Peptides against a protein of PDB entry 2Q3Z. Designs and how they scored, part 22

Target 1, 272 residues: chain A of PDB entry 2Q3Z
Amino acid sequence: YVLTQQGFIYQGSAKFIKNIPWNFGQFEDGILDICLILLDVNPKFLKNAGRDCSRRSSPVYVGRVVSGMVNCNDDQGVLLGRWDNNYGDGVSPMSWIGSVDILRRWKNHGCQRVKYGQCWVFAAVACTVLRCLGIPTRVVTNYNSAHDQNSNLLIEYFRNEFGEIQGDKSEMIWNFHCWVESWMTRPDLQPGYEGWQALDPTPQEKSEGTYCCGPVPVRAIKEGDLSTKYDAPFVFAEVNADVVDWIQQDDGSVHKSINRSLIVGLKISTKS
Target 2, 254 residues: chain A of PDB entry 2Q3Z as posed
Amino acid sequence: YVLTQQGFIYQGSAKFIKNIPWNFGQFQDGILDICLILLDVNPKFLKNAGRDCSRRSSPVYVGRVGSGMVNCNDDQGVLLGRWDNNYGDGVSPMSWIGSVDILRRWKNHGCQRVKYGQCWVFAAVACTVLRCLGIPTRVVTNYNSAHDSNLLIEYFRNSEMIWNFHCWVESWMTRPDLQPGYEGWQALDPTPQEKSEGTYCCGPVPVRAIKEGDLSTKYDAPFVFAEVNADVVDWIQKSINRSLIVGLKISTKS

## One batch from the design tools (peptide; made by RFdiffusion4, then SolubleMPNN)

Design b1_p10_1_s3 (from b1_p10_1, 4 letters changed)
Fold by OpenDDE base, seed 4:
Structure b1_p10_1_s3 (fold): chain B 272 residues (1-272), chain A 10 residues (1-10)
Amino acid sequence: as target 1 above (272 residues)
Amino acid sequence: SLEQKPIGEP
């Protein structure tokens, strides 16, 4: 989880699982230095360098910083996300084969955002950075991964009598989503929450005003402890949200669809 | 394709 430089990332769908090889490359030349630059350009360092540096011994603190800095939202972060198939002014997310080129591009262009990433790219870069910083980390793929945008732990679809989705289509379930899990103690929590912590660098929702997510104990998610920092409700919803598919008839009546069964969450993690 | 996308999207 720290020493492995090559691995696989799972993609596709729950019924059609695929994987790609990925070079994490945490020990390649200059990568550690780039990871340190990433820390030195984070908003907390820029605001108060002494305070930021004093907290870098905490994997909880560092994990949260890295989660925010791997995406370019809010800061001088590494990657710009894009999902609309318009990648001509950058690199297609599907073209990346490792974290090293991404990190080098970012640094070499004055810490300008690299175009483009999707979930596994964000996760893989975060994995590289966290491993560089000595934090045991693995990439996780969750199939049928919910994106709860209103914090109700539900994914709701509205359809007409023809089955056509109505509204803004904001509520969604990803075919797959990737994030990372990092091993750390949680002295900031009650006893028992040491171990794997979920961190999500894909800019999906803001946490305390920043596009970051976690760390949250995997145990807390499994046990349904939604009070546990950070971002337990959001991560819980990714793997456990209930799906409601509404059908609206011509008379304005609405009923739940009985012809659709969608189960949120099928998590795959790598073992060493 | 292997891109991340909403279920049901092309």
Scores: peptide ipSAE 0.391, ipTM 0.881, DockQ to the pose 0.554
Fold by OpenDDE base, seed 2:
Structure b1_p10_1_s3 (fold): chain B 272 residues (1-272), chain A 10 residues (1-10)
Amino acid sequence: as target 1 above (272 residues)
Amino acid sequence: SLEQKPIGEP
């Protein structure tokens, strides 16, 4: 998880699982230096360098910083996400074959955001950075991955009387989503939450005002302990949200149906 | 698809 530089990232759909090869390249020339730059340009360092540096001994702290810095939202982070198929002014997310080129581009352009990434690109870059920093990390793919925006552990669809979905879907389910899991102790939590921690660098929701997510113990997610920091409800929803269809009738009445045909979450952890 | 996309409907 620290030593492997090449691996696979799972993509596609739950019914049609695919993978791509990926060069994480954490030991390639200059990559560690870039990872250190990433830490030195993070908002916490800029605000208080001494405090930030004093906390870098904590994988929990570093993991959270990296989660925020892999995306360019709110900071001088690495990647700009885009999902609308308009990639002509940058590099298509599907064109990347490794993290090294992305990180080098970011550094070489004065820490300017790299265009463009999607979930697996964010996850893969985060994986590279965390591995460089000595944190055992793997990429995770979750099929039928929920994006809960209301922290209610539901994905809600609103339909008219004809069954047509109304309005822009605020809440959504991805065909797949990728994040990372990192191995660390959690001295900031009660005993028993050491081990794999989920971190999601894709800018989906803000956590404490920053587009970052985690670390949250995988155990907490499995046990449904949503009180554990960080961002347990969001990560839990990614893999366990219930889908609710709200149907509004002509008379203004609304009824809900839990859609059991679509099961949120099918997580695959890499062994790389 | 290799592209991350929203599922249109549940």
Scores: peptide ipSAE 0.392, ipTM 0.891, DockQ to the pose 0.543; fails the geometry check
Fold by OpenDDE base, seed 1:
Structure b1_p10_1_s3 (fold): chain B 272 residues (1-272), chain A 10 residues (1-10)
Amino acid sequence: as target 1 above (272 residues)
Amino acid sequence: SLEQKPIGEP
């Protein structure tokens, strides 16, 4: 989880699990220096360098900073996400084979965002950075991964009386989604929440005003403790959201469809 | 393809 530089990232679908080889390359030349640059350009450092540096001994703090800085949303972060199959002005997310080239491109272009990433690219880069900083980290893949946008722990579809989807589909389920889990103590929480912490660098929702997510104890998610910082409801929903199909009638009444078979969440944690 | 994408309607 720290020493392994090459691994596999799981992709595909729940029915057809696939993987790609990935070079994390945390010990390759210059990569640690790039990780330090990443910390030195984060908004918290720019606001108060002394305070930021004093907090870098906390893997909780660093993990949260890294989750925000791996994406370029709201800061000078590493990757720009794109999902519309129009990658001609950059690099297709599917073409990356490792984190090293991405990080080097970011640095070499004056910390300009690298085009483009999707979930596994974000996760893999975060994994590299966290490993560089001495935090045991693994990439995880969740199949049928929910994106809850309104914090109600549901993925809701609205249909008319004929079963046709109404309006724009805002909430959605990914075929797969990747994030990272990092091993750390949680002195900021009650005892028992040490261990694996979920961090999600893919810019999905804002947490305290920044596109970042976690760390949240995997245990808290498993036990349904949604009060646990950070972002427990969102991460919980990724793996456990209920799917509800609503039938809307002309009179404004809504009824639940009872034939929903889609199950959210099939999490695979990598062993290296 | 191996891209991340929304799954179809339920």
Scores: peptide ipSAE 0.392, ipTM 0.893, DockQ to the pose 0.492
Fold by OpenDDE base, seed 3:
Structure b1_p10_1_s3 (fold): chain B 272 residues (1-272), chain A 10 residues (1-10)
Amino acid sequence: as target 1 above (272 residues)
Amino acid sequence: SLEQKPIGEP
């Protein structure tokens, strides 16, 4: 989890699982230095360098910073996400084969955001950075991954009497989503939450005002402890949200229906 | 394609 520089990332769909090889390259020349630059340009460092540096001994703190800095939202972060198949002014997310080129491009262009990433690219870069910083980390893939926008643990669709989606679709389910799990103790929590912690660097929802997510104990998610920091409800929903259809009739009546055809969550963890 | 994309019945 720290020493392995090459691995696989799972993609595709629940019914058609695929994987790609990925070079994490945490020991390649200059990569550690780039990871340190990433820390030194984070908003917390810029606001108070002494305080930020004093907290870097905490993998909880560092993990949260990295999850925010891997995306370029809110800061001088590494990657710009794009999902509309229009990548002509950058690099297609599907073209990347490792984290090293991404990190080098970012640094070499004055910490300008790299175009473009999708979930596995964000996760893989975060994995590289965290490994560089000595935090055991693996990439995780979740198929049928929910994006809960309002923290109600539901994916809600509004439909007319014919079943057609009405209004703006704000909540969604990804065919797959990738994030990372990092091994750390949690002295900031009650005993028993040491171990794997979920961190999500893909900009989906803000956490305490920043596009970051976690760390949250995998155990807390498994046990349904939504009070556990950080971002337990969001991560829980990614793997456990129920899907609800609100069906409006022509007479103005509304019927709530549980959508059992859309099953959220199928998580795969890698061994390396 | 291995791209990340929405699913469901939109």
Scores: peptide ipSAE 0.399, ipTM 0.894, DockQ to the pose 0.513

Design b1_p10_1_s4 (from b1_p10_1, 6 letters changed)
Fold by OpenDDE base, seed 3:
Structure b1_p10_1_s4 (fold): chain B 272 residues (1-272), chain A 10 residues (1-10)
Amino acid sequence: as target 1 above (272 residues)
Amino acid sequence: SLLQKRIGEP
């Protein structure tokens, strides 16, 4: 989880699982230096360098910072996400074969955001950075991954009488989503939550005002302890959300229906 | 395509 520089990332769909090789490259020349630059340009460092540096001994703190800095939202982060298949002014997310080129491009262009990433790219870069910083980390994939936007543990679709989705703010389920799990103790929590912690660098929802997610104990998610910081409800929903259809009839009446055809969550954890 | 997509979208 620290020494392995090459691995696989799972993609595709629940029924058609695919994988790609990925060069994490945490030991390649200059990569550690770039990871340190990433820390030195984070908003917390810019606000109070002394306080930020004093907290870098905490993998909980560092993990949360990295989660925020791998995406370019809110800061001078590494990657710009794009999902509309228009990548002509950058690099297609599918073109990346490792984290090294991405990190070098970011640094060499004055910490300008790299175009473009999707979930596995964000996760892979985060994995590289965290490994560079000595935090055991792996990429995980969750198929049929929910994106809960209102913290109610539901994916809600509004539909007309014909079952067609209505409105512009419908919640979503990804065919797959990637994030990372990092091994750390949690002295900030009650005993028993040491071990794998979920961190999500893909900008999906803000956490305490910043597009970041975690760390949250994998155990907490498994046991349904949604009070556990950070972002337990969101991560829980990614793997456990129920799907609800709100069906509006022509007379204006609304019917609530549980959608049992959309099953959220099928997580694959790597062993390296 | 191995792109991440919203279920129900092209």
Scores: peptide ipSAE 0.406, ipTM 0.915, DockQ to the pose 0.540
Fold by OpenDDE base, seed 1:
Structure b1_p10_1_s4 (fold): chain B 272 residues (1-272), chain A 10 residues (1-10)
Amino acid sequence: as target 1 above (272 residues)
Amino acid sequence: SLLQKRIGEP
């Protein structure tokens, strides 16, 4: 996982799985230097350089920093996300063929955010950076991926008596979502949580005030241990959230629909 | 397209 520079990223939908080739390029010229710059411009370094540097021996710490720095939210991070299909003032997320060009553009423009990314771009760049820093990492694709916005482990749709969706901001499920899994020990947790850790660099929810996610043991997610740091409930919901269709009556009463519209989660972990 | 999108959106 550390040595592989080229691979595939899975996209599309559960019924129509597609993939694109991707050049991670963690060993290409200058990429390591850029990764180090990324660490040196993170908020924790700017606040206390000595403390930040002393913690870089921890893949848990580094993974969390990278998760936050791959997106430009809150900091001088790498990528700006956009999902409205209006990319005229930047680069379409579909145009990228590897992490190297993105990282070089970021560095060469004074660590200005690169436009634009979506989930697989965020994940791929994070994968490159983590691999570059010696952390075994793979890109993961989850089809029908939930984004729980209120931490109730549910994706709730509200409908009127005719089945029409109500409300402005209904929780929605992604056709697919990508993040990364990194292999590391977890000395900060009880024994048994070493191994693959989920990290999500796509800015979806804030964790401790920053748009970052993880690391959280894949085992914890599988076993439903939602108390496990970091961000277990959110990651759990991405792959396991229950979908509830509510029917609202004119009197304000609600009842559950007997029909299940969607099934959350079909995770594919890459082997390269 | 290969763009990420929310299910149910056009």
Scores: peptide ipSAE 0.368, ipTM 0.892, DockQ to the pose 0.548
Fold by OpenDDE base, seed 2:
Structure b1_p10_1_s4 (fold): chain B 272 residues (1-272), chain A 10 residues (1-10)
Amino acid sequence: as target 1 above (272 residues)
Amino acid sequence: SLLQKRIGEP
């Protein structure tokens, strides 16, 4: 999880699972230096360099910083996300074959955001950076992955009596979503939460004012301990959210129904 | 394509 430079990332859909080869390249020339630059341009370093540097021995702290810095939201981060299939002014997310080119482009252009990424690109770059910094990390893919936007652990659709979606509310479930899991102890938590921690660098929701997510113990998610920092409810919802249809009749009556045709969550962890 | 998409979107 630290030494492997080549691997696979799972994509596609639950019914049609695909994968692509990916070069993480954490030991290629200059990559560690770029990872250190990433740390030196993060908002916490710019605010208080001494405090930031004193915390870099903590994989919990570093993991959270990397989660925020892999996306360019809120800071001089690495990647700009785009999902509308208009990539003419940059590089299509599908064109990337590894993290090295992305990181080198970012550094060589004065830490300017690289266009463009989607979930697996964010996850893969985060994986490279974390491995460079000595944190065992793997990419995870979750099919039918929920994006809970209001922290209620539900994906809600509003429909009329004919099943037509009302309003301009976008769909909130991805065909697939990727993030990373990193191995670390959690001295900031009660005993028992050491091990794999979920981190999500794709900018989906803000955590403490920044587009970042985690680390949160995988065990906490499995056991439903949503009080565990960081961002347990959001990560829990990605893999466990209930889908609810709110149906409004013409007479104004409203009722809800669980959508049993769509099941949230099918997580695959990689071994490399 | 292998692009990430919201379910229900083309």
Scores: peptide ipSAE 0.387, ipTM 0.910, DockQ to the pose 0.536
Fold by OpenDDE base, seed 5:
Structure b1_p10_1_s4 (fold): chain B 272 residues (1-272), chain A 10 residues (1-10)
Amino acid sequence: as target 1 above (272 residues)
Amino acid sequence: SLLQKRIGEP
């Protein structure tokens, strides 16, 4: 995983799985230096350089920092996300073919956020950075991926009697979502949680005040251990949330229906 | 397109 520089990222939908080639390029010229710059501009380094540097031997610590720094939320991170199909003032997320150009643009423009990314771009850049730092990492795609915004492990839709969605429509399921899994030991946890750890660099929810996610043991998600740091409930919901439709009628009656036509979560882990 | 989108959105 560390040595592979070219691979594929899965996209599309659950019904029509597709993939694109991606150049991770972690060993290309200057990329390591850019990764080190990324670490040196992170908020923890700026707050206390000595403490930050002393913790860089921990892949748990580094993974969490990278997940936060790949997005530009809250810091001088790499990518600005955009999902409204208006990309004229930047680069369309679909135009990227590798991580190297993104990282070079970021560095060459004074660590200014690169426009634009979506989930697979965030994941791919994170994968490059983590691999560059010696952490075995792979991109993961999850189809019908839930974004739980209120930490109840549910995706709730409110509808009127005509089936029209009411409210702010904030609850969402992505056709697909990408994040990364990194291999590391977890000395900060009970024995048995070493192995693949999920990290999500797409700015979806804040964790401890920062748009970052993980690392959380894949095993913990599989076994439903939601007390496991970091962000187990959120990652669990991405792959396991239940979809609930609340139907409100004019007479005040409320009906609950579990949407069995849409199953959240179909995770594919890549070989490279 | 291969853009990430919410389910049900065009």
Scores: peptide ipSAE 0.380, ipTM 0.897, DockQ to the pose 0.541

Design b1_p10_2_s1 (from b1_p10_2, 4 letters changed)
Fold by OpenDDE base, seed 3:
Structure b1_p10_2_s1 (fold): chain B 272 residues (1-272), chain A 10 residues (1-10)
Amino acid sequence: as target 1 above (272 residues)
Amino acid sequence: SLQLPIGVPP
């Protein structure tokens, strides 16, 4: 989880699992230095360098910073996400074969955001950075991964009387989604929450004003303890959300229906 | 493979 530089990232769908090889390359020349630059350009450092540096001994703190900095939202982060299949002005997310090129491009262009990433790219880069910083980390793929936008642990679809989706589909389920899990103690939480912590660098929802997510104990998610820092409800929903259809009738009445055809969550942890 | 939304007909 620290030493492995090459691995696989799982993609596709729950029924058709695929994988791609990925070079994390955390020990390649200059990569550690780039990771340190990443820390030195984070908003917290820019605001108060001394305070930021004093907290870098905490993998909880560092993990959260990295989660935010791997995406370029809100800061001088590494990657710009794009999901509309228009990648002509950059690199297709599917073109990447490792984290090293991404990080080098970012650094060499004055910490300018790299175009483009999707979830596995974000996760893989985060994995590289965290490993560089000595935090055991692995990429995780979750199939049928929910994106809850209103923190109600539901994915809600609005439908007409014919079952057709109405309006903007804000909440959604990904065919797959990737994030990372990092091993760390959690002195900021009650005993027993040490171990794997979920971190999600893909910009999906803001956490305390920044597009970042976690760390949150995997145990807390499994046990349904949504009070744990950070972002437990969101991560919980990614793997456990219920899907609800709101069916509007012509008379204006609305029927709530549980969508049993959409089963959220099938998480696969990677060894490498 | 690309991330794609599911739960809605194509």
Scores: peptide ipSAE 0.369, ipTM 0.875, DockQ to the pose 0.546
Fold by OpenDDE base, seed 2:
Structure b1_p10_2_s1 (fold): chain B 272 residues (1-272), chain A 10 residues (1-10)
Amino acid sequence: as target 1 above (272 residues)
Amino acid sequence: SLQLPIGVPP
């Protein structure tokens, strides 16, 4: 989880699992320096360098910083996400074959955001950075992954009598989503939450005002302890959200239906 | 592999 530089990232769908090879390359020339630059341009460092540096011995702190800095939202982060299939002014997310080129491009262009990434690209870059910083990390793929925007642990769709989806479709289920899990102790929590911690660098929801997510103990998610920092409800929803389909009638009545055919969450972890 | 929202099927 630290020494492996090449591996696979799982993609596709729950029924048709695919994978791509990926070069994490955490030990390639200059990558450590780039990771250190990433830390040195983070908002917390810019605000108070001494305080930021004093906390870099904490993998909890570093993990949270990295999750925020891998995306360019809110800061001088690495990647700009795009999902609309319009990639002509950059590099298609599907074109990347490793983290090294992305990180080098970012650094070589004065920490300018790299266009473009999607979830596995964000996750893979985060994995590279965290490994480079000595934190055991793996990429995780979750099929039928829910994006809960209102922290109610539900994915809600509203339909009219004709079955047409109404309103904001911001809450959605991805065919797959990728994030990372990092191994660390959690001295900031009660005993028992050491081990794998989920971190999600894809800019989906803000956490304490920044597009970042985690670390949250995988155990907490498994046990349903949503009070555990950081961002337990969001991560829990990714793998366990209930889907509610609301049908609005002409008379104003609303009918609730649960789609039993769709199972939210099928998480697989990699050894790479 | 493109990441796509699948939503709730009709």
Scores: peptide ipSAE 0.029, ipTM 0.697, DockQ to the pose 0.468
Fold by OpenDDE base, seed 5:
Structure b1_p10_2_s1 (fold): chain B 272 residues (1-272), chain A 10 residues (1-10)
Amino acid sequence: as target 1 above (272 residues)
Amino acid sequence: SLQLPIGVPP
């Protein structure tokens, strides 16, 4: 999980699983230096360099920083996400074949955000960075992955009496979503939560004011311990949310239907 | 492949 530089990332859909080869390249020349630069430009370092540096021995701390810095939201992070199929002013997310070029571009352009990434690109770059920093990390793909906006563990669609969808449709289900799992102890938690921790660098929701996610023990997600930091409800919902259709009548009455035709979550963990 | 919203389940 630290030594492997080449691997595969799973994509596609639950019905049509695909994979692509990816060069993580954590040991290629200059990559470690770039990872250190990433740490040195993070908001916590800029706020208090001494405090930030003193905490870099903690994989929990570093993991959380990396999850925030791989995306460029709110900081000088690496990647700008885009999902509207308009990539002409940058590089299509599908064009990337490894993390090295992305990181080098970021550094060589003065830590300017690289255009563009989607979930697997974010995850792959995070994986590279974390591995560089000595944290065992793997990319994870979750099919039918939910984006729960309000942490109620539901993906809610609102419809009128005619079945027309109302609202902005901010909550959604991805055909697939990628994040990373990193191996670390959790001295900040009760005993038993050491092991794989989920981290999500794709900017989906803010955590404590920053687009970052995790680390949260995979065990906590499995057991439904949503009180466990960080961001357990969000990660739990990615893999376990229920889909609810709300029907709104003219008289103001509402009723719901739980949609069981689509099951949220089919997680695949990579082995290399 | 692109990450795509599947939207409202059919």
Scores: peptide ipSAE 0.346, ipTM 0.864, DockQ to the pose 0.479
Fold by OpenDDE base, seed 1:
Structure b1_p10_2_s1 (fold): chain B 272 residues (1-272), chain A 10 residues (1-10)
Amino acid sequence: as target 1 above (272 residues)
Amino acid sequence: SLQLPIGVPP
């Protein structure tokens, strides 16, 4: 989880799992230096360099910084996400074969955001950076992955009496979603939450005002401890959200549909 | 493969 430079990332769907080879390349020339630049341009360093540097011995702190800096939202981060299939002014997310080219492009263009990434690209770059910094990290793929926007642990769809979908459809389920898990102790939590911690660098929701996510103990997610920092409800929902299909009547009343065909969550953790 | 929304359940 630290020494391997080549691996696979799982994609596709729950019924049709696919994988691609990926070069993480954490030991390639100049990559560590780029990771250090990433830390040196993060908002916390720019605000107070001494405080930021004093906290870099904490994998909890570093993991959270990296999750925010891998995306370019809110900062001079690495990747710009795009999902509308219009990539003509950049590089298609599917074109990347490793983290090294992405990181080098970012650095060589003055820390300008690289176009474009999707979840596995964000996760893979985060994995590279964290490994460079000595944090054991693996890419995780979750099929039928939920994006809960209102922290109610539900993916809700609303229909009128004729079955027509109402509203903006902002909450959704991905065919797959990737993030990372990093191994660390959690001295900031009660005992027992050491081990794998989920971190999600894909800009989906803000955490404390920044597009970042985690670290949150995988154990906390498994046990349903949603009070555990950071972002336990969001990560829990990614793998465990319930899907509710509401029928809304003219009087404003709602009732649940009996249709429960979608099952959220099928997580697989990579070993390389 | 691209990350895609799977839409609304039927």
Scores: peptide ipSAE 0.315, ipTM 0.853, DockQ to the pose 0.463; fails the geometry check

